Peptides against a protein of PDB entry 4KTY. Designs and how they scored, part 18

Target 1, 266 residues: chain A of PDB entry 4KTY
Amino acid sequence: YVLNDIGVIFYGEVNDIKTRSWSYGQFEDGILDTCLYVMDRAQMDLSGRGNPIKVSRVGSAMVNAKDDEGVLVGSWDNIYAYGVPPSAWTGSVDILLEYRSSENPVRYGQCWVFAGVFNTFLRCLGIPARIVTNYFSAHDNDANLQMDIFLEEDGNVNSKLTKDSVWNYHCWNEAWMTRPDLPVGFGGWQAVDSTPQENSDGMYRCGPASVQAIKHGHVCFQFDAPFVFAEVNSDLIYITAKKDGTHVVENVDATHIGKLIVTKQI

## One batch from the design tools (peptide; made by RFdiffusion4, then SolubleMPNN)

Design b1_p9_6_s1 (from b1_p9_6 with T7V A8K)
Fold by OpenDDE base, seed 1:
Structure b1_p9_6_s1 (fold): chain B 266 residues (1-266), chain A 9 residues (1-9)
Amino acid sequence: as target 1 above (266 residues)
Amino acid sequence: QYKLPFVKP
């Protein structure tokens, strides 16, 4: 989880799983220096750089360009006029070296690019890390742990009444660390995500969230456990918006989100 | 990746 510099990332559809190779290149010339530079740009105190909790949280913020001119600019609109299409990247090295050279965010990334670069960052700094792919991954926009789907009285979906959405797939990272800030048993794998999805206490970042805590329904522990829980376990709530303004729950689907979660064993 | 449109049940 630290020594392997080439990986496989799962993507595509749940019924048509695809894989792509990704070169992490954590041992390539200039990469460690760039990771240190990233922490410098984040103005991270030297005293915190040995703490994987702080490092992974800073990394989740800095691998995306939002808020802090971090590494990657995301784009999902199929317009990549001023950079490289996300699908053209094959590894982390070119991205990180471009960032170090230009000192400006690199265009463009989507989830697997963010996860790939973040994996390099973590491994480069000695934190065991892996990429996780979740199919039918929920994006809870209002932190209520459910996907709100609004229906007109005729049964058709009204997409204007909710900001909740579902990715066909989403990639994030798991980092291995102890969690002395949490109860015993909630160390080990921690979910961290650098794809800019939601604001977390003032910045687009996510985690570390205890995988064990989430698996046991404990979403009260820092950081961002509710959001990660929702990604894999949100219920779809179908709500009819009546003409009189009332809302009625018509159906609940507890099986739609998180149909498959895949990670490579290293 | 892309966002899946919600469909009626």
Scores: peptide ipSAE 0.605, ipTM 0.944, DockQ to the pose 0.900
Fold by OpenDDE base, seed 3:
Structure b1_p9_6_s1 (fold): chain B 266 residues (1-266), chain A 9 residues (1-9)
Amino acid sequence: as target 1 above (266 residues)
Amino acid sequence: QYKLPFVKP
């Protein structure tokens, strides 16, 4: 989880799983320096740099360019004219070195690129980390642990009211650490995500969220446990918006989200 | 990756 500098990232569809090779390159020249530079750009106190909780949280913020001129600019609109298409990247090294050299965010990334770079960052700093792919990954936009799907009275989806969405797949990271800030038993793997999805207390970041806590439905623990829980467990709630403004729950689907969670074991 | 459209229940 630290020594392996080449990995495989799962992506695609749940019924058509694909793999992508990714070179983490945490031992390549300049990469450690770049990771330290990232923390410098985050203005992270030296005292916190030895704390994997703080480091992973800062990393989740800084691997994306939002808020803080971090490493990667995300793009999902299939327009990549001003940079490199996400699919063209084969590893973290070029991205990190470009960031260090230019001191400007690198274009462009999607989830696996974010996860790849973040994995390098974590491993480079001695934090065991792996990439996790979740198929049918929910994006809860209103922090209610549900996928609220609003329907017109005719049964069609009201796209304007429906703010939540589902990724065909989404990649994030799990980092291994103790969680002295949480009750016993909630250390170990922590979900962290550098793909900018939702604002977390002022920044686009996510985690560390205790995987054990999530598995046991404990979403009250820092950080961002509700969001991570929703990614893998949220129910689809089909709500008919009546003409009179009332809402009626028509259906609940508890099987749609998180159909498969895959990680490569090192 | 891309967002999946919701469908009628």
Scores: peptide ipSAE 0.594, ipTM 0.938, DockQ to the pose 0.923
Fold by OpenDDE base, seed 4:
Structure b1_p9_6_s1 (fold): chain B 266 residues (1-266), chain A 9 residues (1-9)
Amino acid sequence: as target 1 above (266 residues)
Amino acid sequence: QYKLPFVKP
């Protein structure tokens, strides 16, 4: 989880799982220096750089460009003008070296690109890390632990009534660390996510959230446990918006979100 | 209903 410099990222759909190779390149020339530079740009106190909790949280913020001129600019509009399409990247090295050279955010990334670069960052700094792919991954925008799906009277989805959404797949990272700030048993794998999805106490970042805590429904533990919980375990709430402005819950699906979570065991 | 990444299945 630290020494491997080539990995596999899962994507696609539950019924058609795809894989792509990703070169992390944590031992390539200039990569460690770039990771240190990232922490410098974050103005991270030196005393905190030995704390994997702080490092992973800062990394989740800095791998995306929002708020702090971090590494990657996300784009999902299928235009990708003035940069590289997310699918064209094959590893972290070119991205990180471009960031270090230009000192400007690199265009463009999506979830697996963010996860790939973040994985390099964590591994460079000696934090065991892996990429996780969640199929049918919820994006809870209003922090209600539900995925609200609004339907027109004809049954078609009305995407204008909610900012909640479901990714066919989403990639994030798990980092291994102790959690002295949490009760005993909630160390180990921690979910961290650098894809800019939601604001977390002033910045687009996510985690570390205890995987064990989430598995046991403990969403009160820092950081961002409710959001991560929602990604993997939200109920789909189908709501019909009637012409008279009333909302009717038509169906609740508790099995759709987080149908499959895949990570490499090696 | 779904948001789709650039890389589709």
Scores: peptide ipSAE 0.036, ipTM 0.728, DockQ to the pose 0.170
Fold by OpenDDE base, seed 5:
Structure b1_p9_6_s1 (fold): chain B 266 residues (1-266), chain A 9 residues (1-9)
Amino acid sequence: as target 1 above (266 residues)
Amino acid sequence: QYKLPFVKP
């Protein structure tokens, strides 16, 4: 999980799983220097740079450009006129070296690009890391651990009321570390995510969230456990917004979110 | 990657 510099990322649909190769290139010239530069740009003090908890959290913030002029600008508009389409990237090296050279965020990324670059960052700094793909990945935007889907009386989605959303797939990272800040047993794999989704205490970042804690429903554990829990376990709540202003829960689906979670041993 | 506003049952 540290030595491999090439990997496979799962994507696509749950019924049509696809794979793509990704070159992490953590040993390529200039990459470690760039990772250190990223931490410099984050103004991370030296004392924290040896702490994988702090490093992974800073990385989750800095791999995206939001808040701090970090590495990658996300875009999902299918235009990508002022940069490289996310699908054109094949590895982390060109992205990181461009960031180091230009000192400006690189355009553009989506989840697998963020995850790929973040994986390089973690591995460069000696943190075992892997990419995880979650099919039907929830994006809870109001921290209620539900996917609230509002429907018009005709059954169409009310896009104005519906703020929560579901990714057909989403990629994030798991980083291996001890968690002395948590009770015994909640070290090991920690979910961290650099794709900008929600604000976490002032920045678009996510994790580290203990995978074991999530599995056992301990959403009170830092960091961002409720959000990660929702990504993999939210109920879909279908709510009809009546003409008279009333809301009626029509259906609840507790099985769709996190239908398949895949990671490759790399 | 894209977001869906709903998931079909």
Scores: peptide ipSAE 0.033, ipTM 0.696, DockQ to the pose 0.626

Design b1_p9_6_s2 (from b1_p9_6 with T7K A8K)
Fold by OpenDDE base, seed 4:
Structure b1_p9_6_s2 (fold): chain B 266 residues (1-266), chain A 9 residues (1-9)
Amino acid sequence: as target 1 above (266 residues)
Amino acid sequence: QYKLPFKKP
């Protein structure tokens, strides 16, 4: 159980690391009640609420508004006219209390906002959790463990040929738990992500994925290990799309993705 | 102001 209610989130770029304070506020009035309300909205069975595997997976789904009218609406178009810009939030409390009061998704969040709120959710429920920032974080959209970058013949990127992309930085969470559903040694820190990126068995959610498993290349373990692995260790494949429709691999970069992963020790 | 994350193609 993590007692610290104020944290630091790393962001920016790998060569220009920045930090911002975030108030988790897990002990503030109404916050625990809101976390319970979130699980109620998810229609989570009472018997599963004591299982950190199930709780973290449900939280991953419910902190984002997709599928289930969860807590936060994501927006990345730099148009935030119908809500609060993601950068204006300073902590989880206002977001969670607004959600509880309005019973509607709160606008707007991006990765560090999702991670901040999710961290509060996990800590409220007694799950040790921390925020992780990955610089040059891949978003593998077609589940091939590669980051495909298509180039025009002139060398310019053609973004229309793939949905794969790379974040300059991305924030998610690690939650501490045992994994009796996995082989011995793959408990401990589990990657979980509430930023809506990919559909996982019917919902926009991610994890828990064993950090130890991913570190050792075991992507066959539940949940969403291939996606998390790709975020931190996918190869960049530069492909030239020729005018005749053929594709030629021009270069492979195995070192660019996941260049730096930063988190505070708990 | 804080720099927002952006996707690189």
Scores: peptide ipSAE 0.054, ipTM 0.737, DockQ to the pose 0.161
Fold by OpenDDE base, seed 2:
Formats: structure tokens, C-alpha cells, sequence
Structure b1_p9_6_s2 (fold): chain B 266 residues (1-266), chain A 9 residues (1-9)
């Protein structure tokens, strides 16, 4: 988890799983220096740089460009003007070295690019890390742990009222660490995500969220456990908004989200 | 990656 400098990232569809190679390059010249530079740009105190909880949380913020002129600009509009299309990247090294050289965010990334660069960052700093792919990954927009799908009276989806959404797949990272700030048993793998999705206490960041806590429904544990829980386990709630303003739950689907979660073992 | 459209039940 620390020594491997080449990995495989899962993507595509749940019924047509694809893999792509990704070069992490955590041992390449200039990469460690760039990771330290990232923490410098975050204005991270030296006292916190030895704490994997703080480092992973800062990394989740800084690998994306939002809020803090971090490493990568996300784009999902298929235009990609003034940069490199997300699919053209093959590893973290070129991205990180460009960031260090230009001192400006690099364009462009999507989830696997964010996860790849973040994986390099974590491994470079000695934190065991892996990339996780979740198929049918929910994006809870209002932090209620469910996908609220509003329907017209004719049964069609009201796209204007429906704010929640689902990715065909989403990649994030898991980092291995102890959690002295949580009850005993909730250390180990922690979900962390650098793809900008939701604001977490003032910045686009996510985690570390205890995988064990999420697995057992302990969403009250820091950080961002409700959001990560929703990504893998939210129910679809189909709601008809009637003309009189009342809402009626028409259907509930507890099987749609998080159909498959995969990661490379080594 | 892309956002999946919701479908009526």
C-alpha cells in the first residue's frame, strides 16, 4: 500500500467493469518535495504534519483546486478547453510536477484523477492508501442520508426539484490509520475523498471517515460520515409533489445505491 | 464518469 508505485483503477459500468493503469510515482524525483509544497500551500502547521488524520483531511482539500488553489480543477462538461482532458492522464507525476512548477491548479480531473493524485500524496507521506470504486455512487445534496427523487403527477421525474444525484461510478481513497479521536475499534481504513462534491465545514473536502463506523451505521463520527454513508447506502425515495403542496412517498428502493465497491488488494 | 438519470418507479 505504500511501496507500490503503479496501480489499477476500476471504472466503467457495474455490468461492464473496466480497469486502467495509473502510475503513482511516489518515489520519482520531485514528488515528495511537491507533496511537502502542497502542505505548505495549505499553511499546515508543522505540528500537524505527523498526524495522518490531519494530513489526510488537508490532502482531501488540497488535491482539488476549490477554496485554496489546490492541485486539480475538476471538469465534467466534455469541453476541457485550456487544459488536458481527464482521460489523457496516465499517472500522478506529470500533474504534481506541473503544479509545483506553475504554482497554479492543473486542468483537468475527474474522480479517478483526483483519487490517483491523492493516492500518491498519501503514499508519499507514508500513509497506507488505496483507491476504491463505488458503482451507483450517491451524491446527497442536503445531508439527509437519502436520495430524494421528486415526481410529477404523471410519474415522470421532476428534474428541477430533484437535487440529489447518482454517479455511474465514483472513486475515492481509503487511508490506514489509528483514530484516537474515536471510540476503540474505529481505526483502520478511513474513507477520504479529494473530488469536490460537498462543502465540509467551510471547504470542499471529505474524511477521514471510519469505514468500520460507516459499516455499522455510526454516522455521528467525524469526519463526514453521513456523506460517505449516503454514497454507499442511501435509499431512493420517490416523492410525488401534489398541487396542494403535500408530498406523498410513492416508492422506496434500498438496492439501487452502492451496487459494487471494489479495490485492488495490493 | 457521469450522472445517471433517475427513472420513474
Amino acid sequence: as target 1 above (266 residues)
Amino acid sequence: QYKLPFKKP
Scores: peptide ipSAE 0.634, ipTM 0.948, DockQ to the pose 0.935
Fold by OpenDDE base, seed 1:
Order: structure tokens, then sequence, then C-alpha cells
Structure b1_p9_6_s2 (fold): chain B 266 residues (1-266), chain A 9 residues (1-9)
């Protein structure tokens, strides 16, 4: 999880799973220096740089350009003017070296690009890390741990009444560390995500969230466990918005989100 | 990746 410099990232559809090769290149010239530069740009205290909790959280913020002029600018509108389409990247090295050279965010990324670069960052700094792909990945936009789907009285979906959404797939990272800040048993794999999805205590970042805690329904532990839990386990709540302004729950689907979670072993 | 539209049940 640290020594492998090339990997496979799963993507596509749950019924048509695809793989792409990704070169992490954590041992290539200039990459370690760039990772240190990223922490410098984050103004991270030297005393915190040996703490994988702090490092992974800072990394989740800095791999995206939001808030802090971090590494990657995301784009999902199929318009990639003045940059590189997300699908054109084959590894982390070119992205990180461009960032170091230009000192400006690199365009453009989507989830697997963010996850690839973040994986390089973690591995480069000695944190065991892997990429996870979740199919039918929920994006809970209002932190209620459910996907709100509003229906008109005729049963048709009204997409304007909610910002909740579902990705066909989403990639994030898991980083291995002890969690002395959590109860015993919640160390090990921690979910961290650098794709800018939601604001977490003032910045677009996510994690580290204990995978074990989430698996056991504990979303009260730092960081961002509710959001990660929702990505993999949200129920779809179908709500009829009546003309009188009242809302009625018509249906609940507990099987739609997180249909498959895939990761490659080292 | 892309966002999936919700469909009626």
Amino acid sequence: as target 1 above (266 residues)
Amino acid sequence: QYKLPFKKP
C-alpha cells in the first residue's frame, strides 16, 4: 500500500465495471518535494507533519483547488477550456510537477484524478493508502443521511426541490492509521476524500473517517463520518410535495445506494 | 463520472 507505484482504478457502471491504469509515481524525481511543497502551501506546522490524521486531512483539502489554491480544479460539465480533460491523465506525476512549477492549480480533474493524486500524496509521505470506488454513490447535500427525492402529485420527480444527488460511481481513498483520538477499535482504514463535494468545517475536505465506525453505524466520530456514511448507505426517501405545501413519504428504498464498493489490494 | 437522474418508483 506504500511501495506500489502503479495501480488500477475501478470506474464505469455497476453492471459494466471498467478499470484504468494509474501511475502514482511516488518515487519519481521531484514528487516528494512537491508533496512537501503542498504541505508548505497549506501552512502546516512542522509538528503536525508526522501525524497521519493531520496530514491526511490537510491532503484532502489541498489536493483540490478550492479554498486554498490547491492542486486540482474539478470539472464535470464536459467543457475543459484552458486545461486537460480529466480522462487524459494517466498518472499523478505530470499533475504534481505542473503544480510545483506553475504554483497554480492544475486543470482538470474528476474523482479518480483526485483520488490518484491523493493516493500519491499519502504513499509518498509513508501513509498506506488505496483507492476505493463506490457505485451509486450518494452525495448528501443537506447532511440528513438520506437522499431526498421529491415527487409531484402525479408521481413525477421534481428535481428542483433537492440538491441531493447520486454519482454513477465515485472514487475516494482509504488511509491506514491509528486513531488515538477515537475509541479503541476504530483505527485502521480511514476514508479520506479530496474531491470537492461538501464543506467540512470551513473547507472542501473529507476525513479521516473511521471505516470500522461507519460499518457499525457510528457517525458521531470525527471527521465527516455522516457524509461518508451517506455516500454508501443512504436510503432513498420519496416524498410527495402536495399543493398545500405538506410533504408525505411515499416510499423508501434502502438498496439503491452503494451497490458495490471495490478496491484493489496492493 | 456523472450524476444519475432520480426516477419515480
Scores: peptide ipSAE 0.626, ipTM 0.950, DockQ to the pose 0.899
Fold by OpenDDE base, seed 3:
Formats: structure tokens, sequence, C-alpha cells
Structure b1_p9_6_s2 (fold): chain B 266 residues (1-266), chain A 9 residues (1-9)
């Protein structure tokens, strides 16, 4: 088996798709050792390190710095004064080696940086992985599978009440594995995401969520299937919050989220 | 990446 150490990540707008090269460098000196170090920092039991379900879930937590002093600090404020702008990275190697050397989180990443580093992590540990880009990617903040958009009586969006949001694009990973913990047919590609978006049972992590399960509307299976489902298939629910505290659904848009999902074949 | 503003219906 030959795994590519250089890839292409899709980004930009749905009507102006862009690509960037990314060097995964899973075979470079020190990278495997760094991946093992990451699992050590997570205090992962040795018995679990051969289980791709456990490894991918730990990886989704540890590639971001939240909770556990993991690899990357996310930033979306367009300042990046205390590190490297996300757009300046060209691959995983420098990030992982810096993390190993400094033993402190590396600044800064956005979704494609998280996905790039996570892809390296998975591949280093023998888990087939690829990056997926979703345009108009929903961020459901309360796990209700909807984008709840609250409107003022005049029809303007109430930003204070509206907590859900939509990325112009978002990148995450799919990892190939058997899922003996799920019903037959839900193995194969599993969505995993290291970009810190929502807390999952105590930590900012996401997945593995069965792509097949999600594709067929099964969100009851571990892990984080509702969140991943919402990323690609949430309805926009426009709700007018009246002065008396009552809510009225004004409109439903089932076409806004997940306009295009792109991945490069391994 | 960035968050898209919601539009009024």
Amino acid sequence: as target 1 above (266 residues)
Amino acid sequence: QYKLPFKKP
C-alpha cells in the first residue's frame, strides 16, 4: 500500500472552488514519534492504541489544543499576532515537529490546518484517511439538527438569539475502519473532526461517525452523528421571536446547507 | 474560512 504524502485540499466558495497543496509528511523523520507522543500526552492506554475507533477519537481531541494542551490553537479573528497565520502553513511536518519540540500548542490553525495535521496523524498510525470539504457547512450548537435563525418582528436576524452558524466551507476527515460497535453496514468511512466546534461528552472532539449511517439518516449511533449530520443536512428554521415571548416559524430552507461535499481519492 | 451571515427570508 502506497499512501500519498502530498495532497490537495479544497476550500473557498462553492461557486469559486479553490485548491491548496498540503504535505502530510507521514513518512518524514520524527513524525511517527510525534504521533506517539500525542497519544502519550493524551494518557491513552496502550491497549487502545491498536483500536482505530479509540485512536481517531483521541486524535480528534488532541489535534486541537482545547482541554488537553493538544497540537493546534484555532483562531478565526484574522489577527494571528502570536504565531503563524493559518494560511502560511503548507504541511503537517513543521507543525508536528514544533509541537514535539516545544511541548506546547502551535498557533494557529483553521479547519484545513486541523484536517491536514489530523490526516497525517491517522495515516501515521495506519488508519486510511482523507480530507473532506463541505461548502455551506452548518455549526449546530445545541444538537437539535437544525439551524435556528431567530428574526425580529421586522424580519431582521436577531444575532443575540441566533447561536447556530454556517461556515462558508469546512474541512474534516474521513477515516476507514470497521465498526464492530455498530450494526452491520456502518463500517467503512467514518467522519472525524479535530477542529474545535462543539463539546462531545466533556471534550472538544468529533467522531468517529459512520458516513453510511449519516447518509441514511441514522443519527443515533456513536459518536457525534447528530452533529455531523447537521453539518451537511440541517434545515434552516427561521423563527420570529415576538415581544410576548412566543415563537412563530416563518420559513424553512432545506437547500442551504451542504451544497457541495468534495474529497480527493486516496 | 468564515461564518456566513444569515439572510432574512
Scores: peptide ipSAE 0.633, ipTM 0.949, DockQ to the pose 0.926

Design b1_p9_6_s3 (from b1_p9_6 with K3V A8K)
Fold by OpenDDE base, seed 5:
Structure b1_p9_6_s3 (fold): chain B 266 residues (1-266), chain A 9 residues (1-9)
Amino acid sequence: as target 1 above (266 residues)
Amino acid sequence: QYVLPFTKP
């Protein structure tokens, strides 16, 4: 998990699973220096740099450009006129070296790019890490642990009322560490996510969230356990917004979200 | 990566 500098990222659809190679390049010239530079830009104190909890949390913030002029600018508009299309990247090295050289966020990334760069960052700093792909991944916008899908009376989705969303797939990272800040048994794999999705206590970051805690429904454990839980286990609630202003729950689907979670075993 | 279109169950 630390020594492997090339990997495979799963993407696509649950019924059409695809893989792409990704070169992490954590041992390439300038990459470690860039990772240290990232922590410098985050103004991370020296004492925290030896703590994988703090490092992974800072990394989740800094790999995205939001808030702090971090590494990657996300874009999902399918234009990408002012940079490199997310699909053109094949590894982390060029991205990180460009960031170090320009000292400006690199354009553009989507989830697998964020996850790839974040994986390099973690591995470079000696944190065992892997990429996880979740098919039908929920994005809970209002922190209620469910996907509220508002429908017009004709059955079409009301995009104005529907703030929650579901990705066909989403990639994030799991980092291996002890969690002395949590009860015994909740160390090990921790979900961390650098794709800017939701604000977490002032910044677009996510994790580390104990995978074991999520698995056992302990959403009260830091960090961002409710959000990660929702990504993999939200119910879809279909709500018809009536013209008279009333809302009627039409259906609940408890099986759609987190249909398949895949990670490469190393 | 894209937002999955919702379908009525």
Scores: peptide ipSAE 0.024, ipTM 0.649, DockQ to the pose 0.817
Fold by OpenDDE base, seed 4:
Structure b1_p9_6_s3 (fold): chain B 266 residues (1-266), chain A 9 residues (1-9)
Amino acid sequence: as target 1 above (266 residues)
Amino acid sequence: QYVLPFTKP
């Protein structure tokens, strides 16, 4: 989880799983220096740089360009006019070196690009890390642990009433660390995500969230456990918005989200 | 990567 510099990232559809190679390049010239530079740009205190909790959280913030002119600019509009299409990247090295050279965010990334670069960052700094792909990955925008789907009285979906969404797939990272800030048993793999999805205490970042805690429904533990829980286990709540302003739950689907979670076993 | 549209139940 640290020494492998080439990996496989799962993507596509749950019924048509695809894989792509990704070169992490954590041992390539200039990459470690760039990772240190990233932490410098984050103005991270030296005392915190030895703490994987702090490092992974800072990394989740800095791998995306939001808030802090971090590494990657996300784009999902299929235009990509002012940079490299996300699908054109084959590894982390070119991205990180470009960032270091230009000192400006690199365009463009989507989830697997963010995850790839973040994986390099973590591994460079000695944190065991892997990429996880979740098919039918929920994006809970209002932090209620459910996917709200609003229906008109005629049964048609009203997409304007919710900002919740579901990705066909989403990639994030798991980082291995102890969690002395959590109860015993919630160390180990921690979900961290650098794809800019939700604001977490003022910054677009996510994690570390204890995988064990999430698996057992302990969403009260820092950081961002509710969001990660929702990504893999939120129910679809179909709500009819009546003309009188009342909301009626019409249906609940507990099987739609998180149909498959895949990670490469190393 | 793309957002799946919500559909009727």
Scores: peptide ipSAE 0.594, ipTM 0.943, DockQ to the pose 0.914
Fold by OpenDDE base, seed 1:
Structure b1_p9_6_s3 (fold): chain B 266 residues (1-266), chain A 9 residues (1-9)
Amino acid sequence: as target 1 above (266 residues)
Amino acid sequence: QYVLPFTKP
């Protein structure tokens, strides 16, 4: 989880799982220095750099370019005119070295690119880390722990009434650490996500969220447990928006989200 | 990755 510099990332569809090799390169020349530079750009106090909770949260924020001119600019519009298409990257080294050299965000990434670079960052700093892929991954935009799907009176979906969405797949990271800030038993793997999805207390970041806490339905513990819980366990709520303005729940699907969660054991 | 469209129940 720390010493392996090459990994496999799962992607594709739940019924057609694909794998992509990714070179983390945490031991390559300049990579550790770049990770330290990232923390410098975040203006992280030296006293916090030994705390994996703080480091992973800062990394979550800084691997994406939003808010703080961090490492990667995300793009999902299939244009990629001013950079490298996300699918062209094969590892973290070129991205991190470009960031260090240019001192500007690197274009472009999607979830597996963010997860790959973030995995390098964590491992480089001695934090055991792995990439997790979730198929049918929910993006809860209003923090209500459900996917709101609005239907017209004729039964057709009205996509304009909700900002909730579901990714065919999404990749994030799990980092191993103790959580003295949480009750006993909620250390171990912590979900962290550098893909800029939602604002968390002022900036685009996510985690660390206790995997054990989430598995047991405890979403009250810092950080961002409700969002991570929703990614893997949101119910689909089908709501008919009637002409008179009333909303009626027509159906609930508790099986659609988080159909498969995959990670490589190293 | 891409966003899946919601479909009828």
Scores: peptide ipSAE 0.605, ipTM 0.944, DockQ to the pose 0.893
Fold by OpenDDE base, seed 3:
Structure b1_p9_6_s3 (fold): chain B 266 residues (1-266), chain A 9 residues (1-9)
Amino acid sequence: as target 1 above (266 residues)
Amino acid sequence: QYVLPFTKP
């Protein structure tokens, strides 16, 4: 559980699963202080710091640099000239300590880096947390719980119209907590994601979303359940955009997204 | 990680 300071993060392809060791280092000197500093930077009220719902939500926002000069700058363009390539990180400690020292966002991260740092953050604060890897992870850009793939009349994908995307894999976190703000039964593991993907009520953050709720198709509960649901369970909807402006659904693929979800149990 | 391209159905 929270005492595990070294972990394994799954990544790669669904047919070529890879593992990466990650040192969370939640007990190393300065790390807890840095986590507290992160909450300070978020201007989080002291009264909320004991609430894992609030803490995890704030953490999801603050582990990424967007909006609030949080911990990590994401980069996916394969240009990492002004920092450390995401693949070079081996743990959370260097990142967090750099953030604390420089008081500026650390470059660069991708999903597993975000998840690793976020995992440290959560564990430091006594919240049981684990990293989850989802292969063929959907990124629903328009919050309709489906992947809308627009096709030209010739059958080619219209990249202009197609805003949704699918990651080969994506990592996020699950944090264990009660959810008194939700109906009974929706406590336990909550999906939280610090990788900046979508704006959630004004900030790039995600969760906590009840895993149980999502598993049962309940996406009406806070926070960001629709997005998380879509990540793992979106249908691909192939839509032909006709010249006359009409749209015709050509195909539906319900098997493409969320082919494998892997997590190391705490 | 990277974005997978969509292909024809």
Scores: peptide ipSAE 0.611, ipTM 0.942, DockQ to the pose 0.921

